# Peptides against a protein of PDB entry 6FRK: the designs that were tried, part 47

Target 1, 411 residues: chain A of PDB entry 6FRK
Amino acid sequence: NEEVLNAMLKEVCTALLEADVNIKLVKQLRENVKSAIDLEEMASGLNKRKMIQHAVFKELVKLVDPGVKAWTPTKGKQNVIMFVGLQGSGKTTTCSKLAYYYQRKGWKTCLICADTFRAGAFDQLKQNATKARIPFYGSYTEMDPVIIASEGVEKFKNENFEIIIVDTSGRHKQEDSLFEEMLQVANAIQPDNIVYVMDASIGQACEAQAKAFKDKVDVASVIVTKLDGHAKGGGALSAVAATKSPIIFIGTGEHIDDFEPFKTQPFISKLLGMGDIEGLIDKVNELKLDDNEALIEKLKHGQFTLRDMYEQFQNIMKMGPFSQILGMIPGFGTDFMSKGNEQESMARLKKLMTIMDSMNDQELDSTDGAKVFSKQPGRIQRVARGSGVSTRDVQELLTQYTKFAQMVKKM

## One batch from the design tools (peptide; made by RFdiffusion4, then SolubleMPNN)

Design b1_p11_5_s2 (from b1_p11_5, 8 letters changed)
Fold by OpenDDE base, seed 3:
Structure b1_p11_5_s2 (fold): chain B 411 residues (1-411), chain A 11 residues (1-11)
Amino acid sequence: as target 1 above (411 residues)
Amino acid sequence: VNLYLELLKLL
């Protein structure tokens, strides 16, 4: 039994290391899991794999929880949020994402560009802010980030902004001068929250970087970026361990909406490749799909039309990034869709919808749409011409529809 | 939910 436990723990430890979890944390987790598993309970014929998986899950949840409550902005107050992090961490993009998140929640939000080091930093922030209709401040002439940050914070305080986000410079080559600049900015603006932005794709370097920031500035929150890539998010555990600060949000893509509040359970579930069925259910419920009583009633009767499929494709397009949705399905790792594949899947979905837009109501509303087309092959040619696709593409759509309609009949 | 999961798997 101990040999089996050690073998299974070795596999889990290997998978966690491949997920960019720090080797020290993996060792500690292994010891904690060994101490938490009763070998006698494991001998009693319980599913040893489930017990180990549950023990691992529980210990990973503890590693993501710093035991410190996340800072939250106070409504009707002026909340100054300072962003810190390396260049290329996604810091500037994350400032815009956070600003947009709060703006959509009805907060009076603004952005300050105190990055004087990167050429075009202010233009990039201005472009993002303008697209999102977020008020912004910065200078093309002032080179002191302390002056820009102070003036911008004062301006937006006087204008009664509730969320004042300050983006700072991210330097790679002069760590000490970066940290001094960050400290000077922090001292000048007196932020209510300092957010460290970390790139999850830096792997084992996450601990050392997160520690370097925490040792110099009072990091109170972490945002992890680039979780849409090959980064399995193990670096997030390293950031929490090093900063002793909660992860408040995650960046899940390049779009301004590819930003979500951090949820511990879904994150650890995804890290272990267990998916996030709960988060998928939540996203489906946010679409108010349950309000389609007519669809539910059809499904109960084993009826599914091409129109019903079209409406479901419209709903799927509203769920957000396909990579994120697939990453919620058990057995679909984050690697299942490269960033290129999301645009391709969206284009494929739009292509399928365009084919259906060329169908008539008789074809769309038929309880056996595939049979309508099989009986009159001239319909396939008409739809193909109308949608600018091949007859093969229409046949592939009908084949997919037939598979769905067969599944619905078995429900 | 299962229907959506199967829809998503085909994308």
Scores: peptide ipSAE 0.045, ipTM 0.758, DockQ to the pose 0.097
Fold by OpenDDE base, seed 2:
Structure b1_p11_5_s2 (fold): chain B 411 residues (1-411), chain A 11 residues (1-11)
Amino acid sequence: as target 1 above (411 residues)
Amino acid sequence: VNLYLELLKLL
């Protein structure tokens, strides 16, 4: 029994190390799991694999919980949020994502660019803020980040902004001069929250970086970025352990909408390759598919048209990046869709929709769309010409449609 | 959910 436990724990420890979990945390987890598993209960015929998996899951949940309640902004108050982090961590992009998140929730939000070190930092922030219609402040002439931050915070306080986000300079290394500048800015503006932005793709370096920031600046919240890439999220455990601060949000891509509140259970489930069925259900529910009574009724009757397929393609496009959606499915590893494959899949989906845009209402609304085309092959040629594709591409679409329509009839 | 999973597998 102990040999079987040690073998399974070795497999889990290897997978966690491959997920960029820090070696110290993996060792601690192994010891905690061994202490939590009663070897006598393992003798009782319980599914040893499920018991070990549950113990591992429970200990990972504890590693992500710092035991500190996340800071939350107060409605109708002026909340100053200072961002800190290395250059290339996604800090500036994350400031815009957070501002946009609160703006969409009906908060009066603004952005301050106190990054005087990076050439074009203010232009980048201005571009992002303008696209999102977020008010912004910064200077092209002032070189002191303390002056810019103080003036910007005062301006937006006087204008009764509720969420005031301050972006600071990032450096390539842990430099004492950067931490001194951050401390001077923090002392001048007295932020209600300091957010450390961490790049998950730096792997084993996450602990040392997060610790260096926490030791110099009073980090109260963590945001983890680049969780859509090769980073399996193990660095997030290192950030929580080092900062003793909760993860409040995650960045899941380059788009302004690729930003979500952190949820512990889905994150650990994804880290273990168990998928995120709850997050998939939440995303499906956000589409308000239940409000489409007509579609549900058609599906209940085993009816599925080309128009119904087109509408589902539009819904899939609204769910966000395919890599994220597939990564929510148990058994589809995060590695199944490289960034190259996602662009290709989106291009393929758009191509299928363009073919369908060249179909007429009789073709789209037929309960047997494939049979309409098989009876009159001239329709395939018309659609192919109208959409600029081959007759083979139209036949492939009809073959896919037929497979779906057969699945719906079996539901 | 299963319909979406199969839609996604075709992409």
Scores: peptide ipSAE 0.041, ipTM 0.754, DockQ to the pose 0.060
Fold by OpenDDE base, seed 5:
Structure b1_p11_5_s2 (fold): chain B 411 residues (1-411), chain A 11 residues (1-11)
Amino acid sequence: as target 1 above (411 residues)
Amino acid sequence: VNLYLELLKLL
């Protein structure tokens, strides 16, 4: 029994290390899981795999919980939120995402650019803010970030803004001058919350970086970025351990909407390669598909057209990065789509849509589109020529459509 | 959701 436990724990530990979980945390988790498993219960014929998975899941949930309540803004108050983090962490983009999130929730939100070190920092923030219709402040002439931050915070407090987000300078390395500047800004504006922005792709460096920020400024919240990439999110556990601060949001792509509140259970499920069915359901519900009464009635009647399939492909494209959506499906590991495979899958989806764009309304709206094409093979040749594809590519699409239409008839 | 899962498996 102990040998079987040790073998299964070795596989889990390997997967966690491959997920960028810190080696010290993986060792501690292994010992905690061993201590939590009753070997006598494992002898009684219980599903050993489920027991180990559940024990691992519980210990990972504890590692992502700092035991501190997340800061939340207060309605009708001026809440100052200072962002800190390295260059390339996605800090500036995350400021805009958080501002947009609160604006969509009916908060009076604004942005301040106190990054005087990076050429074009203010222009980048201004572009993002203008696109999202978020009020912004910054300077092209003032070089002191303390002055810019203080003036911007005062201005927006006087204008009764509820959410005041301050973006600071980042550097490529842990430099004392960066930390001194951040401390001076923090002392001047006295933020209600300091948010550390961390890139999930930096792997084992997450602990040392997060600690260096916490040792200099009172980090109270963490945001993890680039969870759309190759990053499995294990660095997030290191950031929580080092900062003793909760993860409040995650960045899930380049779009301003690729930003969500952190949920512990879905995150740990995804980290273990168990998928995120809850997050997939939430993303499907955000598409307001339930508001499409016409589609629901068609599905209830076992009707599914090529147009209905096209509309579902458009909805999939709106759900965000394809790699993330696949990573939410159980059995599709986060590695199943390298960045190259995401572009290829999106190109494949676009190719299928381009084939359907060359179909006519009679073909698209037929309750048996495959039968329309089988009765008149000249339609396949027309669509193939119109879309610049082979007749085989059109036949493959129709074969796929037929499988879906048969599935809908069995619902 | 099941329809989307099958659509995604196609890609």
Scores: peptide ipSAE 0.054, ipTM 0.769, DockQ to the pose 0.096
Fold by OpenDDE base, seed 4:
Structure b1_p11_5_s2 (fold): chain B 411 residues (1-411), chain A 11 residues (1-11)
Amino acid sequence: as target 1 above (411 residues)
Amino acid sequence: VNLYLELLKLL
């Protein structure tokens, strides 16, 4: 039993190291799991694998919980949020994402660019803010970030903004001058929250980076970026361990809406390759698919049309990045779709929709669409010509549709 | 949800 436990723990430890979990945390987890597993319960014929997986899951949940309640903004108050983190961490993009998140929730939100070090920092922030219709402040002439931050915070306080986000200089290196600048800005604006933005893709460097920030600045919250297919998220555990601060949000792509509140259970489930069915359910519910009573009734009757399939493809396209959606499905590891495969999958989906755009209402609304095409092969040739595809591509679509319609009949 | 899971598996 101990040998089997040690073998399974070795596999889990290897997978966690491959997921960029810090080696010290992996060692600690291993010992905690060993201490939490009753060997007598393992002898009783319980599924040893499920027991170990549950113990690992429970200990990972503890590693991502700093035991400190996350700061939350107060409605009707002026909440100053200072962002800190290295250049390339996604800090500036994350400021815009957070601002947009709160704006969509009906908060009066604004952005301040206190990055005087990077040429074009203000133009970049202005571009992002303008696209999102977020009010912004910055200077082209002021070189002191303390002055810009102070003036911007004062301006937006006087205008009764509820969420005031201050983006700071990130620089390329952990330099003492950067930390001094950050401290001066923090002292001047007295932020209600200091958010450390960390790139998850830096792997084992996450601990050292997060620690260096926490040792110099009172980081109270963490945002982890670049959780888009490449980073398995193990760096997030390192950030929590080093900062002793909760992860409040995650960045899941390049778009302004590729940003979500951190949820411990879904995150750990995804990290273990168990998928995020709950997050997929939440995304499906955000589409208000339940408002399509007509579709639900059709599905209950085992009816599924080509139009119904087209509408579902439109809904899939609205759920966000395809890599993120697939990464929510159990057994589709984040590695299954490289960024190249996402564009190809989206192109494939668009191609299928373009084929269906060349179908008529009789073809789209038929409960047996495949039979309509099989009875009149000239329809396949018409649709193929109309959509600029081969007759084979139309037949492949109809074959996929038939598989779906058969699945719906079995539900 | 199950329909979406199966839709996504076919893509």
Scores: peptide ipSAE 0.053, ipTM 0.762, DockQ to the pose 0.097

Design b1_p11_5_s4 (from b1_p11_5, 8 letters changed)
Fold by OpenDDE base, seed 3:
Structure b1_p11_5_s4 (fold): chain B 411 residues (1-411), chain A 11 residues (1-11)
Amino acid sequence: as target 1 above (411 residues)
Amino acid sequence: VDLYLELLKLL
């Protein structure tokens, strides 16, 4: 039994190391899991794999929880949020994402560009802010980030902004000068929250980087970026361990909407490749799909039309990034869709919808749409011509539809 | 939910 436990723990430890979890944290987790598993309970014929998975999950949840409550902005107050992090961490993009998140929640939000080091930092922030209709401040002439940050914070305080986000410089080559600049900015603006932005793709470097920031500035929150890539997010555990600060949000892509509040359980489930069925259910429920009583009634009767499929494709398009949605399905790792594949999947879905837009009501509303087309092959040619696709593409759509209609009949 | 999961798997 102990040999089996040690073998299974070795596999889990290997998978966690491959997920960029720090080697010290993996060792500690292994010891904690060994101490939490009763070998006698494991001998009683319980599913040893499930017990180990549950123990691992529980210990990973503890590693992501710093035991400190996340800072939250106070409504009707002026909340100053300072962003810190290296260049290329996604800090500037994350400032815009956070600003947009709060703006969509009905907060009076603004952005300040205090990055004087990077050429075009202010233009990039201005471009992002303008696209999102977020008020912004910065200078093309002032080179002192302390002056820009102070003036911008004062301006937006006087204008009664509730969320004042300050983006700072991210330097790679002069760590000490970066940290002094960050400290000077922090001292001048007196932020209510300092957010460390970390790139999850830096792997084992996450601990050392996060520690370097925490040792110099009072980091109170972490945002992890680039979780849409090959980064399995193990570096997030290192950031929490080093900063002793909660992860408040995650960046899940390049779009301004590719930003979500951090949820511990879904994140650890994804890290272990277990998916996030609960988060998928939540996203499906947010679409108010249950309000389609007519669809539910059809499904109960084993009826599914091409129109019903079209409406479901419209709903899927509203769920957000496909990479994120697929990453919620058990066995679909984050690697299943490269960033290129999301646009391709969206284009594929739009292509399928365009094919259906060329169908008539008789074809769309038929309880056996595939049979309508099989009986009259001239319909396939008409739809193909109308949608600008091949007859093969229409046949592939009908084949997919037939698979779904067969599944609905088995429900 | 299962229908949506299967719809998503085909994308």
Scores: peptide ipSAE 0.070, ipTM 0.784, DockQ to the pose 0.096
Fold by OpenDDE base, seed 2:
Structure b1_p11_5_s4 (fold): chain B 411 residues (1-411), chain A 11 residues (1-11)
Amino acid sequence: as target 1 above (411 residues)
Amino acid sequence: VDLYLELLKLL
């Protein structure tokens, strides 16, 4: 029994190390799991694998929980949020994502660029803010980040902004001058929250970086970026352990919408390769389900039209990157769709929708759409001409539709 | 979920 436990724990420890979990945390987890598993209960015929998996899951949940309640902005107050982090961590992009998140929730949000070190930092922030219609402040001439941050915070306080986000300079490495500058900015503006932005792709370096920031500035929140890439998120455990601060959001891509509130259970499930069924359900529910009830009712009756397929393609396009959706499904590894395949799949969807845009209501609303086209081959030629595609492309679409309609009839 | 999975597999 102990040999079997040690073998399974070795596999889990290997998988966690391959997920960029810090070696100290993996050792601690192994000891905690061994202490939580009663070897006598393992003799009682319980599924040893499920018991070990549950113990591992429970200990990972504890490692992500710092035991500190996340800071939340107060509605109708002026909340100053300072961002800190290395250059290339996604800090500036994350400032815009957070501002956009609060703006969409009906908060009066603004951005301040206190990055005077990086050439074009203000232009980049201005471009992102303008695209998102977020008010911004910065200078092309002022070189002191303390002056810019103080003036910008005062301006937006006087204009009754509720969320005031301050982006600071990053460096390529831990530098004392960077931490001194961050401390001077923090002392001048007195932020309600300091957010450390961490790149998950730095792997085993996450602990040392997060600790260096926490030791110099009062980090109260963590945002983890680049969780859509090769990083399996193990660095997030290191950030929580080092900062003793909760993860509040995660960045899941390059788009302004590739940003979500952190959820412990889905994150640990994904880290263990169990998938994120809850996050899939939440994303499906964020798609206004009013149209989905009518679809579910049609599906229960074995009815599926070309219009129903078109509406599903629209819903898929609204859910964002396919790589993220597939990564939420148990047994579909994140590696199944390389970034190159995703653009090709989206282009393929858009092509299929363009073919369907050239169909008439009789073709779209038929319960046997493929039979309508098979009875009158001239319809295929009309649709092909209208959409600028080959007759073969239309036949391939109808073949796909027929496969779906057959699956729906078997449900 | 299964229909959505099969939709995604055709893409």
Scores: peptide ipSAE 0.023, ipTM 0.635, DockQ to the pose 0.065
Fold by OpenDDE base, seed 4:
Structure b1_p11_5_s4 (fold): chain B 411 residues (1-411), chain A 11 residues (1-11)
Amino acid sequence: as target 1 above (411 residues)
Amino acid sequence: VDLYLELLKLL
């Protein structure tokens, strides 16, 4: 039993190290799991693998919980949020994402660019803010970030903004001058929250980076970026361990809406390759598919048309980046879709939709669409010509549709 | 949700 436990723990530890979990945390987790597993319960014929997986899951949940309640903004108050983190961490993009998140929630939100070090920082922030219709402040002439931050915070306080986000200089290195500047800005604006933005893709460097920030600045929250298929997120555990601060949000892609509140259970499930069915359910529910009573009734009757399939493809396209959606499905590891495969999958989906755009209402609305085409092969040739595809591509679509329609009949 | 899971598996 102990040998089997040690073998399974070795596999889990290897997978966690491959997921960029810090070696010290992996060692601690291993010992905590060993201490939490009753060897007598393992002898009773319980599924040893499930028991170990549950123990690992429980200990990972503890590692991502700092035991400190996350700061939340107060409605109707002026909440100053200062962002800190290295250049390339996604800090500036994350400021815009957070601002957009709160704006969509009905908060009066604004952005301040206090990055005087990077040429074009203000132009970049202005571009992002303008696209999102977020009010912004910055200077082309002022070189002191303390002055810009103070003036911007005062301006937006006077205008009764509820969420005031201050983006600071990130620089390329952990330099004492950067930390002094950050401390001066923090002292001047007295932020209600200091958010450390960390790139998850830096792997084992996450601990040292997060610690260096926490040792100099009172980091109260963490945002982890670049959780878009390449980073398995193990660096997030390192950030929590080093900062003793909760992860409040994650950045999941390049778009302004590729940003979500951090959820512990889904995150750990995804980290373990168990998928995020809950997050997929949430994304499906955000589409208000329940408002399509007609579709639900059709599905209950085992009816599924080519139009119904087309509408579901449109809904899939609205769920966000395809890599994220697939990464929520159990057994589709983050490695299964390289960024190249996402574009190909989206191109494939668009191709299928273009084929269906060349179908007529009789073909789209038939409960046996495949039979309509099989009875009149000339329809396949018409659709193929109309969509600029081969007759084979249309037949492949009809074969896929038939598989779905059969699945719906079995539900 | 199960339909979406199966739709996504075919992509």
Scores: peptide ipSAE 0.076, ipTM 0.787, DockQ to the pose 0.096
Fold by OpenDDE base, seed 5:
Structure b1_p11_5_s4 (fold): chain B 411 residues (1-411), chain A 11 residues (1-11)
Amino acid sequence: as target 1 above (411 residues)
Amino acid sequence: VDLYLELLKLL
């Protein structure tokens, strides 16, 4: 029994190390899991694999919980949120994502660029803010970030903004002068929350970097970026351990909407390669697919058209990066799509849609689209010519459609 | 959800 436990724990520990979880945390987790498992219950014929998975899951949930309540903004107050993080962490993009998130929730939100070190930082923030219709402040002439941050915070407080986000210069680990500047900004504006932005791709460096920020400023929240289909996410546990601060949001791509509130259960499930069915359900619900009573009623009657398939492809494209959606499916490991494969899958989806764009309403709205094409092969040749594809590509699409229509008839 | 999972398996 102990040998079987040790073998299964070795596999889990390897997977966690491959997921960039800190080696000290993995060792501690292994001992905690061993202590939590009753070996006598394992002898009684209980599913040993499920017990180990559940014990590992519980210990990972504890590692991502700092035991501190996340800061939340107060309605009708001026909430100042300062962002800190390394260069290339996605900090500036994350400021815009957070501002847009609160704006969509009906908060009066603004952005301040206090990054004077990076050439074009203000232009980048201005471009992002303008695209999202978010008010912004910064300077092309002032070089002191303390002055810019103070003036911007004062301006937006006087204008009764509820969410005031301050972006700072990104730092390298070796630049003490830049950490002192960050502390001076924090002291001048007295933020209600300091958010550390961490790139999930930096792996084992996460602990030492997160600690360096926490030792200089009172980090109270963590945002993890680049949790696209390739990011292993294990560095997030190291950031929580080092900062003793909760993860409040995750960045899931390059789009301004690729940003979501952190959920513990889905994150740990994804980290273990169990998928994120809850997050997939939530993303499907956010598409308001339930508001398509007409589609639901068709599906209940076993009806599925080429138009219905086209609309579902449009919905998949709205769910965000394809690699993330696949990474939410159990058995599709995070590595199953390289960045090259995501572009290829999106190109394949767009190709299928382009074929359907060359179909007529009679073909699209038929309850048996494949039979319409089989009865009149000249339709396949017309669609192939119209979409610039082979007749084989159209036949492959119709074969795929037929499989779906048969599946819907069995629901 | 099952329909989406099967759609995703085609890609």
Scores: peptide ipSAE 0.029, ipTM 0.733, DockQ to the pose 0.097

